Peptides against a protein of PDB entry 2Q3Z. Designs and how they scored, part 108

Target 1, 272 residues: chain A of PDB entry 2Q3Z
Amino acid sequence: YVLTQQGFIYQGSAKFIKNIPWNFGQFEDGILDICLILLDVNPKFLKNAGRDCSRRSSPVYVGRVVSGMVNCNDDQGVLLGRWDNNYGDGVSPMSWIGSVDILRRWKNHGCQRVKYGQCWVFAAVACTVLRCLGIPTRVVTNYNSAHDQNSNLLIEYFRNEFGEIQGDKSEMIWNFHCWVESWMTRPDLQPGYEGWQALDPTPQEKSEGTYCCGPVPVRAIKEGDLSTKYDAPFVFAEVNADVVDWIQQDDGSVHKSINRSLIVGLKISTKS
Target 2, 254 residues: chain A of PDB entry 2Q3Z as posed
Amino acid sequence: YVLTQQGFIYQGSAKFIKNIPWNFGQFQDGILDICLILLDVNPKFLKNAGRDCSRRSSPVYVGRVGSGMVNCNDDQGVLLGRWDNNYGDGVSPMSWIGSVDILRRWKNHGCQRVKYGQCWVFAAVACTVLRCLGIPTRVVTNYNSAHDSNLLIEYFRNSEMIWNFHCWVESWMTRPDLQPGYEGWQALDPTPQEKSEGTYCCGPVPVRAIKEGDLSTKYDAPFVFAEVNADVVDWIQKSINRSLIVGLKISTKS

## One batch from the design tools (peptide; made by RFdiffusion4, then SolubleMPNN)

Design b2_p18_5_s1 (from b2_p18_5, 7 letters changed)
Fold by OpenDDE base, seed 4:
Structure b2_p18_5_s1 (fold): chain B 272 residues (1-272), chain A 18 residues (1-18)
Amino acid sequence: as target 1 above (272 residues)
Amino acid sequence: MEESPIIDYGPEYESYAS
């Protein structure tokens, strides 16, 4: 989780799992320096360098900073996300084969956001950075991954009487989503929550005003402790959200039903 | 600090592996 520089990232769908090789390259030349630059340009450092530096011994703190800084939302972060298949003014997310080139591009262009990333790219870069900083980290793929926008642990589809989805589809289920899990103690929590912590660097929702997510104990998610910081409800929803269909009838009435045909979450935690 | 624009999502993530 720290030593391996090459690995696989799982993609595809629940029914057809694929993987790609990925060069994390946390020990390649200059990568550590870039990771330190990443920390030095984070908003918390810019606001109060002394306080930020004093907290860098905490993998909880660092993990949260990294989750925010891997995306360029709200800061001088590494990657700009794009999902509309218009990548002509940058690099297609599908073309990346490792984290090293991304990080080097970011640094070499004055910490200007790299175009473009999607979930596995965000996750992989975060994994590289965290490993580089000595935090055991793995990339996680979750199939049928939910994006809950209103923190109700539901993916809600509005449907007409014919079952056709209506509305803007603000909440959705991704065919797959990637994030990272990092091993750390949680002295900021009650005992028992040490171990794997989920962190999501893909800019999906704001946490405390910043596009970041986690760390949240995997144990908390498994046990349904949604009060556990950080962002337990969101991460829980990614893997456990119920799908609700709001079916509008001809008379204007709305029927709520749980869609059991769509099962949210099939998480693969990989060792390499 | 400069913020990224609002993310526009498709119906699902698209990748060459999907």
Scores: peptide ipSAE 0.011, ipTM 0.463, DockQ to the pose 0.109
Fold by OpenDDE base, seed 3:
Structure b2_p18_5_s1 (fold): chain B 272 residues (1-272), chain A 18 residues (1-18)
Amino acid sequence: as target 1 above (272 residues)
Amino acid sequence: MEESPIIDYGPEYESYAS
């Protein structure tokens, strides 16, 4: 597993790549204990402790639990996401410099959600937790990352005749998005899907009723196998979605146009 | 199949189309 406790998280844009230093701190005092608390407050443990504990030997199971528990949606998870630049009642996502402070705050406040996180914060905390639990994990940055909300592998914009977006921009392309990849075997799948698995702790879409994502084999995404659990279509769309503009005309007609100027997906993985 | 995880410094670029 990854032993490095300090590293970098890549941010910015495809044209202007930048990074920030990050202290993952998976071996700092008390962090492993906090990770175990995280497992012990997850919904599956609360529902059936014996079953949950019996499955903790599976990195597939644990990875999925961690993906859900790093965000506070649906459970007593670690971080509350916020993107509106109103962070006065908490800590700005841009202010964090490591996972340790976040995890300690969460535990010290009775597993109360920490305010606030965005994608790289979610990913970094997940990376710390998974490393603590012995799962080799790295943070991944994807530039021009698509968020598909209706599982059609398209990012759809409605525009007026002047090209201005109309209505709610529910689907979007992030300048960058971060998630994690974890190394594991996949005995629950057909042979050949062992290796790096994508997991996304940022609460974007529900998977089987919970804000979590993955694990899904990176190989499945590369090969376009959208039937592979978990959440292959969503992750595939993040890196491959087509952008469609629905353009309203003056006569009331609507024209469908494929936006070929937007190239979705450019991946950087961090080795430390 | 991707290489097994190694501890190394620096970024690794990857294309999903490869």
Scores: peptide ipSAE 0.020, ipTM 0.560, DockQ to the pose 0.030
Fold by OpenDDE base, seed 5:
Structure b2_p18_5_s1 (fold): chain B 272 residues (1-272), chain A 18 residues (1-18)
Amino acid sequence: as target 1 above (272 residues)
Amino acid sequence: MEESPIIDYGPEYESYAS
């Protein structure tokens, strides 16, 4: 995973899986330097350089920093997310073909945020940076991926008697969502949680005050250990949330309905 | 508890390269 520079990212839907080629390019000229700059402009370094540098030997620490720095929320991070189809003042997320151009643009413009990214772009750039720093990493695509905003492990919709959404649809299910998994030991946890760790650089929810996510052991998610740091409930919900419809009838009554037709979570990982 | 037949996905996104 560390040595491969070209790969594929899975997209589309559960019924119609697609993939795109992607140039990760972690060994291209200047990319390592850019990754080091990314570390040197992170908020923890700016707060206490000595402490930050002393912790860079930990893939747990570095993974969490990278998760936060790939997005520009809260810091001088790499990418600005946008999902409203208005990309005229930047580059459409759908036009990127590799991480190298994104990282070079970021550096060349004084670490100014690059417009624009969506989930697979965030994940791919994170994958490049982590691989460049020697952490085995792969991109993961989760079909029917849930975004739980209130940590109740539910995706809740309010509907009228005709099934039409009422109010703001804040919580949602993506046709697909991408993040990364990195291989590392977890000396900060109980034995048995070494292996693949989920990290999500797409800015969705704050973790300890910063838009970052993970690392959390994939094993913990599979076994339902939601107490495991970092951000186990959020990642668990992405792949296991239940969908609930609150249906208001014409008589004013509200009924709870479980949506069993929409199954959350179908995960596929890259092999290179 | 009642089962809903309604399927509601978020927006669909795709790369131009796919």
Scores: peptide ipSAE 0.016, ipTM 0.417, DockQ to the pose 0.170
Fold by OpenDDE base, seed 1:
Structure b2_p18_5_s1 (fold): chain B 272 residues (1-272), chain A 18 residues (1-18)
Amino acid sequence: as target 1 above (272 residues)
Amino acid sequence: MEESPIIDYGPEYESYAS
């Protein structure tokens, strides 16, 4: 998970699993220097360089910084996300074949955001950076991945009497979503939470005012410990959210129905 | 700096019937 430079990223859907080859390239020429630049332009360094540098021995701290810096939200981060199929002023997210070109473009253009990324691109770049910094990391794909926006662990749909969804889907279930898991100890938590930690660099929700997510112990998610920092409720919802339909009837009454046809969460981790 | 767009939809939504 540190030494392997080439791998695969899983995509598609739960019914039709696909994969693409990806060059992580953490040991290629100049990549380590770029990763160090990424740390040196992060908001915490700019605010207090001494404090930031003193904390870089912590993979927990570094992981959270990288999660925030891989996206360009809030900072001079690497990638700009776009999902509307209008990529003419940049590179289509589907065109990337590795992290190296992305990181080199970012650095060579004065740390200007690279256009464009989607979830697997964010995850793959984060994986490269973390591996480069000596943190064992893998890309994870979650099929039927929920995005909970109001922290109630539910994906809620409002429907009319005919079962048709009303209004815009603010909360959603992705066909697939990618993030990373990194191996580290958690001295900041109670014993037993060492091991794989989930980190999500795709800018979905703010955590402590910044578009970042994690690290949160995979064990905490599995055991339902939602008090565990960082961002346990959000990550828990990605893999465990219940789907609820609010159905409005002709008389104006609203009925709650659990949607059993939608099953959230099917995880696949990279094997190398 | 300019903030990146927030995720509003993915490559493919999970449908009610799927």
Scores: peptide ipSAE 0.019, ipTM 0.456, DockQ to the pose 0.082

Design b2_p18_5_s2 (from b2_p18_5, 8 letters changed)
Fold by OpenDDE base, seed 1:
Structure b2_p18_5_s2 (fold): chain B 272 residues (1-272), chain A 18 residues (1-18)
Amino acid sequence: as target 1 above (272 residues)
Amino acid sequence: PEESPIIDYGPAYESYES
């Protein structure tokens, strides 16, 4: 995984899986230096450089820092997310063909946020950075990916008696979502949680006050151990959330219904 | 070389890749 510079990112939908080629380019000239700059401008370094540097031997620590720094929320991170199709003042997320141009633009503009990214762009840049730092990493795609906003492991929709969605529909299921998995030991956890760890650099929810996510053991998600740091409930919900419809009747009563037609979670991992 | 996909399906999350 560390050695692969060119690959594919899976997109589309569960019914129509497609992919795009992507240049991760972790060994291209200057990219490692940019990754080191990313570490040196992170909030933890700015707060206490000595402490931050002393922790960089931990892939757990570095992974969490990178997940936060790939997005520009809360810090001088790399990418600004945008989903409203208004990209005229930047680059459309769909236009990127690799991580290298993004990272170079970020660095060359004084660590100014690059406009714009979406999930696969965030994931791909994170993958590049983590690989540069010697952490085996892959991009994963999850179809019908849930965004749980209240940590109850449910995607909740409010409907009227006719089944029409009411309100803002704040919680949602993405057609697809991308994040990364990195291989590391977890000395900070109970034994057995070494291996692939999920990290999500797309700014979806705050973790400990910062838009970051993970690392969380893939094993913990598989086994339903939601007590494991970091962000196990959120990542679990991305792949396993139940969909619930709250149906309001004309008399004002509300009925809870499990929506079995909406199945969350179809994850694709890749290997060379 | 081209990447090969491995599919893990919910509602039970499973991983078969190492």
Scores: peptide ipSAE 0.014, ipTM 0.490, DockQ to the pose 0.036; fails the geometry check
Fold by OpenDDE base, seed 2:
Structure b2_p18_5_s2 (fold): chain B 272 residues (1-272), chain A 18 residues (1-18)
Amino acid sequence: as target 1 above (272 residues)
Amino acid sequence: PEESPIIDYGPAYESYES
């Protein structure tokens, strides 16, 4: 989880699982220096360098910083996300084959955001950075991954009397979503939450004002302990949200229905 | 070619499974 520089990232759908090879390259020339630059341009460092540096011995702190800095939202982060299939002014997310080129481009262009990333690219770069910093990390893929926008653990759709979706969908389910899990102790939590911690660098929702997510104990998610920092409800929803249909009736009433055909979550962790 | 994640997979998935 630290020494492996090449691996696979799972993609596709729950029924049609695919994978791509990926070069994490955490030990390639200059990558460590770039990871250190990433830390040195983070908002917390810019605000108070001494305080930030004093906390870099904590994988909890560093993990949270990295999850925020892999995306360019709110800061001089690495990647700009784009999902509209219009990548002419950059590199298609599907074109990347490793983290090294991305990180080098970012650094060599004055920490300018690299165009473009999607979930597996964000996750893979985060994995590279965390491994480079000595934190055991793996990429995780979750199929039918929910994006809960209002923190109610539901994915909600509005439908007419015929079951047709009405209006813009605010909440969504990804065919797949990728994030990382990092191994660390959690001295900031009650005993028993050491081990794998979920971190999500894809900018989806703000956590404490920044597009970052985690670390949250995988155990907490598994056990449904939503009080556990950081971002347990959001990560829980990614893998466990219920899908609710709000169906408007002819009389103007609204019927709530649990959509049992849409099952959220099928998580696969990598062995490498 | 690799496929981008589908944002609106919910309805597509529903229709696929229905």
Scores: peptide ipSAE 0.020, ipTM 0.564, DockQ to the pose 0.113
Fold by OpenDDE base, seed 3:
Structure b2_p18_5_s2 (fold): chain B 272 residues (1-272), chain A 18 residues (1-18)
Amino acid sequence: as target 1 above (272 residues)
Amino acid sequence: PEESPIIDYGPAYESYES
């Protein structure tokens, strides 16, 4: 997982799985230096350089920093996310073929955010950085991936009597979503949570005031332990949320219906 | 061509335009 520089990222849908080739390039010239710059411009370093540097031996700490720094939210991070198909002043997320060009652009422009990224781009860049820093990491794709925005483990839709979605959409499901899993021990947790840890660099929800997510043990998610840090409820919802339709009738009554046609979560892990 | 997540039923990010 650390040594592989070329791989595939899974995309598409649960019924029609696709993949794209990706050059992670963690050993290409100058990439390690760029990863170190990324650490040196993070908010924790700027606040207290000595404390930040002293904690860089912890994959838990570094993973969380990288999760936050791959997106440009809150800091001088690498990528600006955009989903509205208006990419004329940058590079379309669909145009990237590897992490190296993105990281070089970021560094060469004085750590200015690169336009633009979406989930697999964020995940792939995070994977490159983490691998570069010696943390075994893989890109993960989750089909029918839920984004719980109100921490209730539900995706809720309001619908009229005809089944049409009404009002503001405050919840969402991606046909696919990508994040990373990194291998590390968790001395900050009870025994048994070592192994793969989920980290999500796509800016979806704030964790402790910063757009970052994880690390959270994959085991904790599998076993439904939502008390473990970091961000277990959010990651759990991505793969397990129930979809609820609130159907409004003409008489003003509301009917709650569990939408069993939308099965959340189908995770695919990369082999290399 | 590469495919993006397309089933968007709400905002998933804090938008920035810089």
Scores: peptide ipSAE 0.021, ipTM 0.592, DockQ to the pose 0.097
Fold by OpenDDE base, seed 4:
Structure b2_p18_5_s2 (fold): chain B 272 residues (1-272), chain A 18 residues (1-18)
Amino acid sequence: as target 1 above (272 residues)
Amino acid sequence: PEESPIIDYGPAYESYES
């Protein structure tokens, strides 16, 4: 995982799985230096450099910092996300073929946010950075990936009597979503949670005031231990949320129905 | 064309970006 510079990122849908080649390029010239710059411009470093540096030996700490810094939300992070198909003032997320160009652009423009990223771009850049920092990391694709905004482990659709979705549709299911899993020990947790940890650099929800996610033990998610830091409920929901339809009737009554036709979560972990 | 990563599961399974 640390040694592989070229790989594939899975995309598409559960019914039609696609992949793209991706150059992670963690060993290319200057990339490690850029990763170190990324750490040196993080809010925690700016607040207290000594404390931040003292914690960089912890892959838990570093992983969380990287998940926050790969996106430009709340900080001088790498990528600006955009999903509205208006990419004319930047680079389309679909145009990227590797992390190296993104990181170099970020650094060369004075750590200004690179336009634009989406989930696989965020994940891929995070993967590169984490690998550079010696943390075994892989990109993960989850099909039918839920975005739970209210931490209730549900994707809720409000529907009228005709089944038409009403409201702002704030909660959603991605056809696919990408994040990373990093291998690390978890000395900050009870024994048994070492191994793969999920980290999500896509700015979906704030965690402790910052758009970051994880690390959370994959084991915790598998076992349903939602108390495990960090962000276990959110990550759990990405792969296990139930879809609930709130059906409003003509009389104003609301019927709750579990939509069993929508199965959230089909995770594919890359082997390379 | 790469499918939008957002699926709006309305009655017609329309893509959120379409």
Scores: peptide ipSAE 0.016, ipTM 0.545, DockQ to the pose 0.135

Design b2_p18_5_s3 (from b2_p18_5, 7 letters changed)
Fold by OpenDDE base, seed 5:
Structure b2_p18_5_s3 (fold): chain B 272 residues (1-272), chain A 18 residues (1-18)
Amino acid sequence: as target 1 above (272 residues)
Amino acid sequence: PEESPIIDYGPEYESYAS
């Protein structure tokens, strides 16, 4: 997980799984230096350099910093996300074939955000950075991945009597979503939560005021321990949310229906 | 190029009034 420089990222859909080759390139020339720059421009370092540096021995701390710095939200992070198919003023997320070019562009342009990324690009860059810093990391793909915005573990759709979706569509299910898992001990938690920790660098929800996510023990997610830091409810919902239809009838009554046709979560982790 | 993630709202439903 640390030594592999080339791998695959799973994409597509649950029914039609695809993959792309990806050059993580964590050992290419200058990449480690760029990762160190990433740490040195993070908001915590700028606020208190001594405190930030003293905590860099903790993979928990570093993982959380990297999760926030891979996206450019709230800081001088690496990538700007875009999903509206308007990429003319940058690079299409689908055009990237590795993390190295992205990181070099970021650094060479004075840590200016790179346009553009989507989930697998965010995840892949995070994977590269974490591997550079000596943290065993893999990219994870979750098919039918839920984005819960109100932490109720539900994806809610409002529908009229004809089944047509009404109102805003803020909560959503991706055909696939990517994040990373990193191996680390969790001395900050009760015993038993060592192992793979989920981290999500795609800017979806704020955690403690910053667009970052994790680390949260994969075990905690599997066992439904939503009190476990960091961001257990959000990550849990990505893989376990129920889909609910609120159906308004012609008489004005509203009925709750569980959508059995939409099953959230089919997680695939890489083995390298 | 790989397919961008898409939002899946599930299948269309028939009218509940029927």
Scores: peptide ipSAE 0.015, ipTM 0.498, DockQ to the pose 0.072
Fold by OpenDDE base, seed 3:
Structure b2_p18_5_s3 (fold): chain B 272 residues (1-272), chain A 18 residues (1-18)
Amino acid sequence: as target 1 above (272 residues)
Amino acid sequence: PEESPIIDYGPEYESYAS
């Protein structure tokens, strides 16, 4: 998980699983230096360099920093996300074939955000950075992945009497979503939560005021321990959220219905 | 290291494309 530089990222849908080749390239020339620059421009370093540096021996701390810094939200992070199919002023997320070019572009342009990324790009870059820093990391794909925006473990759709979705569709289910899992001990938690930790660098929701997510023990998600830091409810919802339809009736009343046909979550971890 | 198990397998349905 540290030594592999080339691999595959799973995409597509639960019914039609696809993959793309990806060059993580954590050992290519200059990549380690870029990862160190990433740490040196993070908000915690800028606030208190001594404290930040003293904590870099903790994979928990570093993982959380990297999760926040891979996206450019809130800081001088690497990638700007875009999902509206308008990529003319940058590079289409679908065009990337590896993390190295992205990281080099970021550094070479004075740590200016690279346009553009989507979930697998964010995850892949995070994987590269974490591996480069010696943290065993893999990319994970979750099919039918929920995005819970109000921390209620539900995906809520508002529908008219014809079943058509109304509003901005703020909460949603991705056909697939990618994040990373990193192997680390959790001395900040009760015993038994060492092992794979989920980290999500795609800017979806703020955690403690920053667009970052995790680390959260995979075991905690599996066992439903939503009190476990960091961001257990959000990650749990990605793989376990219930879908609720708020259906407006012809008389103006609203009916709440659990949509049992929409089942969230099918997680696949990579070996390379 | 041990691989994570599959959580809540479900069928394909219409969702937002990413």
Scores: peptide ipSAE 0.013, ipTM 0.459, DockQ to the pose 0.055
Fold by OpenDDE base, seed 2:
Parts: sequence; C-alpha cells; structure tokens
Structure b2_p18_5_s3 (fold): chain B 272 residues (1-272), chain A 18 residues (1-18)
Amino acid sequence: as target 1 above (272 residues)
Amino acid sequence: PEESPIIDYGPEYESYAS
C-alpha cells in the first residue's frame, strides 16, 4: 500500500470486470518533490502557509488537500477531467499508463492542468501522491456508481407515461467509478472509525466549497453513519443510492417508482 | 472488519445493495 509501485486498476462493468496495469511510481525520481509542490500550491497554503504546514502531519488534513488538488477545479490542481471523447488537444484518459508522466507534465509546465483525466486517472494520481507522502492507499473501483447531485441519496429520473426519460439526465450512474482508500486514524472522530478512509479526487460535487471528497471512514459508510465527516452522504450514495423513476401520467399525476433493475454499488478494494 | 495495509490479502468485493 506504500511500497508497491506497479499495480492494477479495475474497470469495465459489473458483468464484465476488467483491469489495466498502472505504474504508480511513487518512488521514482522527482516524484516526492512534485508531491511537495502540490502541497505548496494548494489554496490553504497560499492563504496561510504556516497554518497549512503545521497541519501536514495529519493524514486527514493531507488526504483532503490531495483530494482537492488532484483535480484542477478551484485551484492549480493536476488534472482536468473530460468525458466527451474529444481529447485532440491533450492526452486521452485511456492513454495513460501511470501517474509519473502526469505528475511530471504538471510540474514541468508550471503546475498547469494536465489534459485529460477520468476517474481512474484521478484515483491513480491521488494514490501515487498519498503513497509518496507515506499514507497507505489503494485504488478502489465501484461498479454501478451513483452520482447524487442533490444529496438525497437518490438517483432520480423523470419519465413520461411510456417510461421514456424526459429532459436531461442530471444524475447518473457510472458503469464504474474509481477513488482511493487511505489508512489512517481519525482522532477528529469518535473512537472506532480508524482504518480505511474513502477519498474521491474526481470532481463531482463540492465539499465545503471545493471539489474534493473525504476522508470518510469506510466503516461509517458500511454502517450507514451519514453524520461522519467528510462527505458521508455523498460517498454512501455512490455505493448505495436508490434509483427512483418519477413517471408522469396522462392526467398530470406523478408516480414514484423504485427502479429495481438498477442496483447501485459493487465495490472492489484492491491490494495494489 | 477492514484489513490493515500490513496484511497480505487479495482484492475484496463488496456490494452495498441490500
């Protein structure tokens, strides 16, 4: 979880699970320096360097910073996400084979955002950075992963009387989504929440004004403790949201239906 | 219970749908 530099990232779908090899490369030349630069350009450091540095001994603090800085939203972060299959002005997310090239490109171009990333790229880079900083971390893949946009633990679709989706699908379920889990104590929480903590560097929703997510105890998610910081409801929804269809009838009434054909959440926790 | 990073084990599979 710290020493492993090569591993696999799970992808595909719940029915067709596959993986790709990935070079995390946390111990390659210059990578530690780049990780430190990442910390030194984060908004909290820029606002108050002394305060930020004083908190870098906390894996909770560092994990949250890294979650925000791996994406370029809100800051001088590493990666720009793109999902529309138009990657001509950058590198296709599918082309990356490791974190090292991404981090080097970011640093060598003055901390300019690297084009482009998707979830596994974000997760893998976060994993590299966290491991480099001494935090045991693994990449996690969740199949049928929900993106809840309104924090109600539901994925909601609007349909006409014939079951056809109306309007834009604002909320969605990814075929797969990747994030990381990091091992840490949680002195900021009640006893029992030490262990694996979920962190999601893919920019999906803002947390306290920044596109970041976690750390949240995996235990809290498993037990349904949504009061646990950080971002427990969002992470919980990723792995266990209900899908609801709002079906408009011809008389103007709306029928609520639980979509039982769409089951959210199948998580694979990796060793490497 | 979650395994610590010092334990040698393979990938874990979990479904939260119940």
Scores: peptide ipSAE 0.010, ipTM 0.541, DockQ to the pose 0.030; fails the geometry check
Fold by OpenDDE base, seed 1:
Structure b2_p18_5_s3 (fold): chain B 272 residues (1-272), chain A 18 residues (1-18)
Amino acid sequence: as target 1 above (272 residues)
Amino acid sequence: PEESPIIDYGPEYESYAS
């Protein structure tokens, strides 16, 4: 997971799984230097360089920094996300074939945000950076991936008496979503949570005031331990959220219904 | 595009409900 430079990213839908080749290129010329620049422009370094540098031996700390710095929200991060199909002033997220070009563009333009990324692009760049820094990392794809916005572990839809969705669908389920898992020990947690840790660099929700996510032990998610740092409830919801329909009747009454037709979560991890 | 994440549960939900 550190040595592999070329791989695949899974996309599509649960019914129609697809993949694309991706050049992670963590050992290509200049990429390590760019990763170090990424660390040196992070908000924590700018605030207190000595403290930041003293913590860089911790993959937990570094992982969290990288998850925040791969997106340009809140900082001088690498990628700007866009999902509205208006990419004329940049590069379409669908056109990227590797992390190397993205990172080089970012550095060569004075750490200016690269336009544009979506989830698999964020994940792939994070994977490259973490591998460069010696942290075993893989890209993960989750089909029917939930985005819980109010931390209640539910995806809630409001419907009229005819079952038609009302409102703007603030909470959503992606056909697929990508993030990364990194292998590390967790000395900050109880014993047994070493191993794969989920990190999500796509700017979805703020964690401690910054668009970042994780690391959280995959084991904790599987066992339902939502008290573990970091962001266990959010990651848990991505793979396990229940879908609830709030159905308003013509008399003004509201009925709660569990939507059993929508199954959240089908995770595929890369094997290389 | 098919390779981009989208919200596509509306039609599917209707198919299950019908």
Scores: peptide ipSAE 0.019, ipTM 0.529, DockQ to the pose 0.099

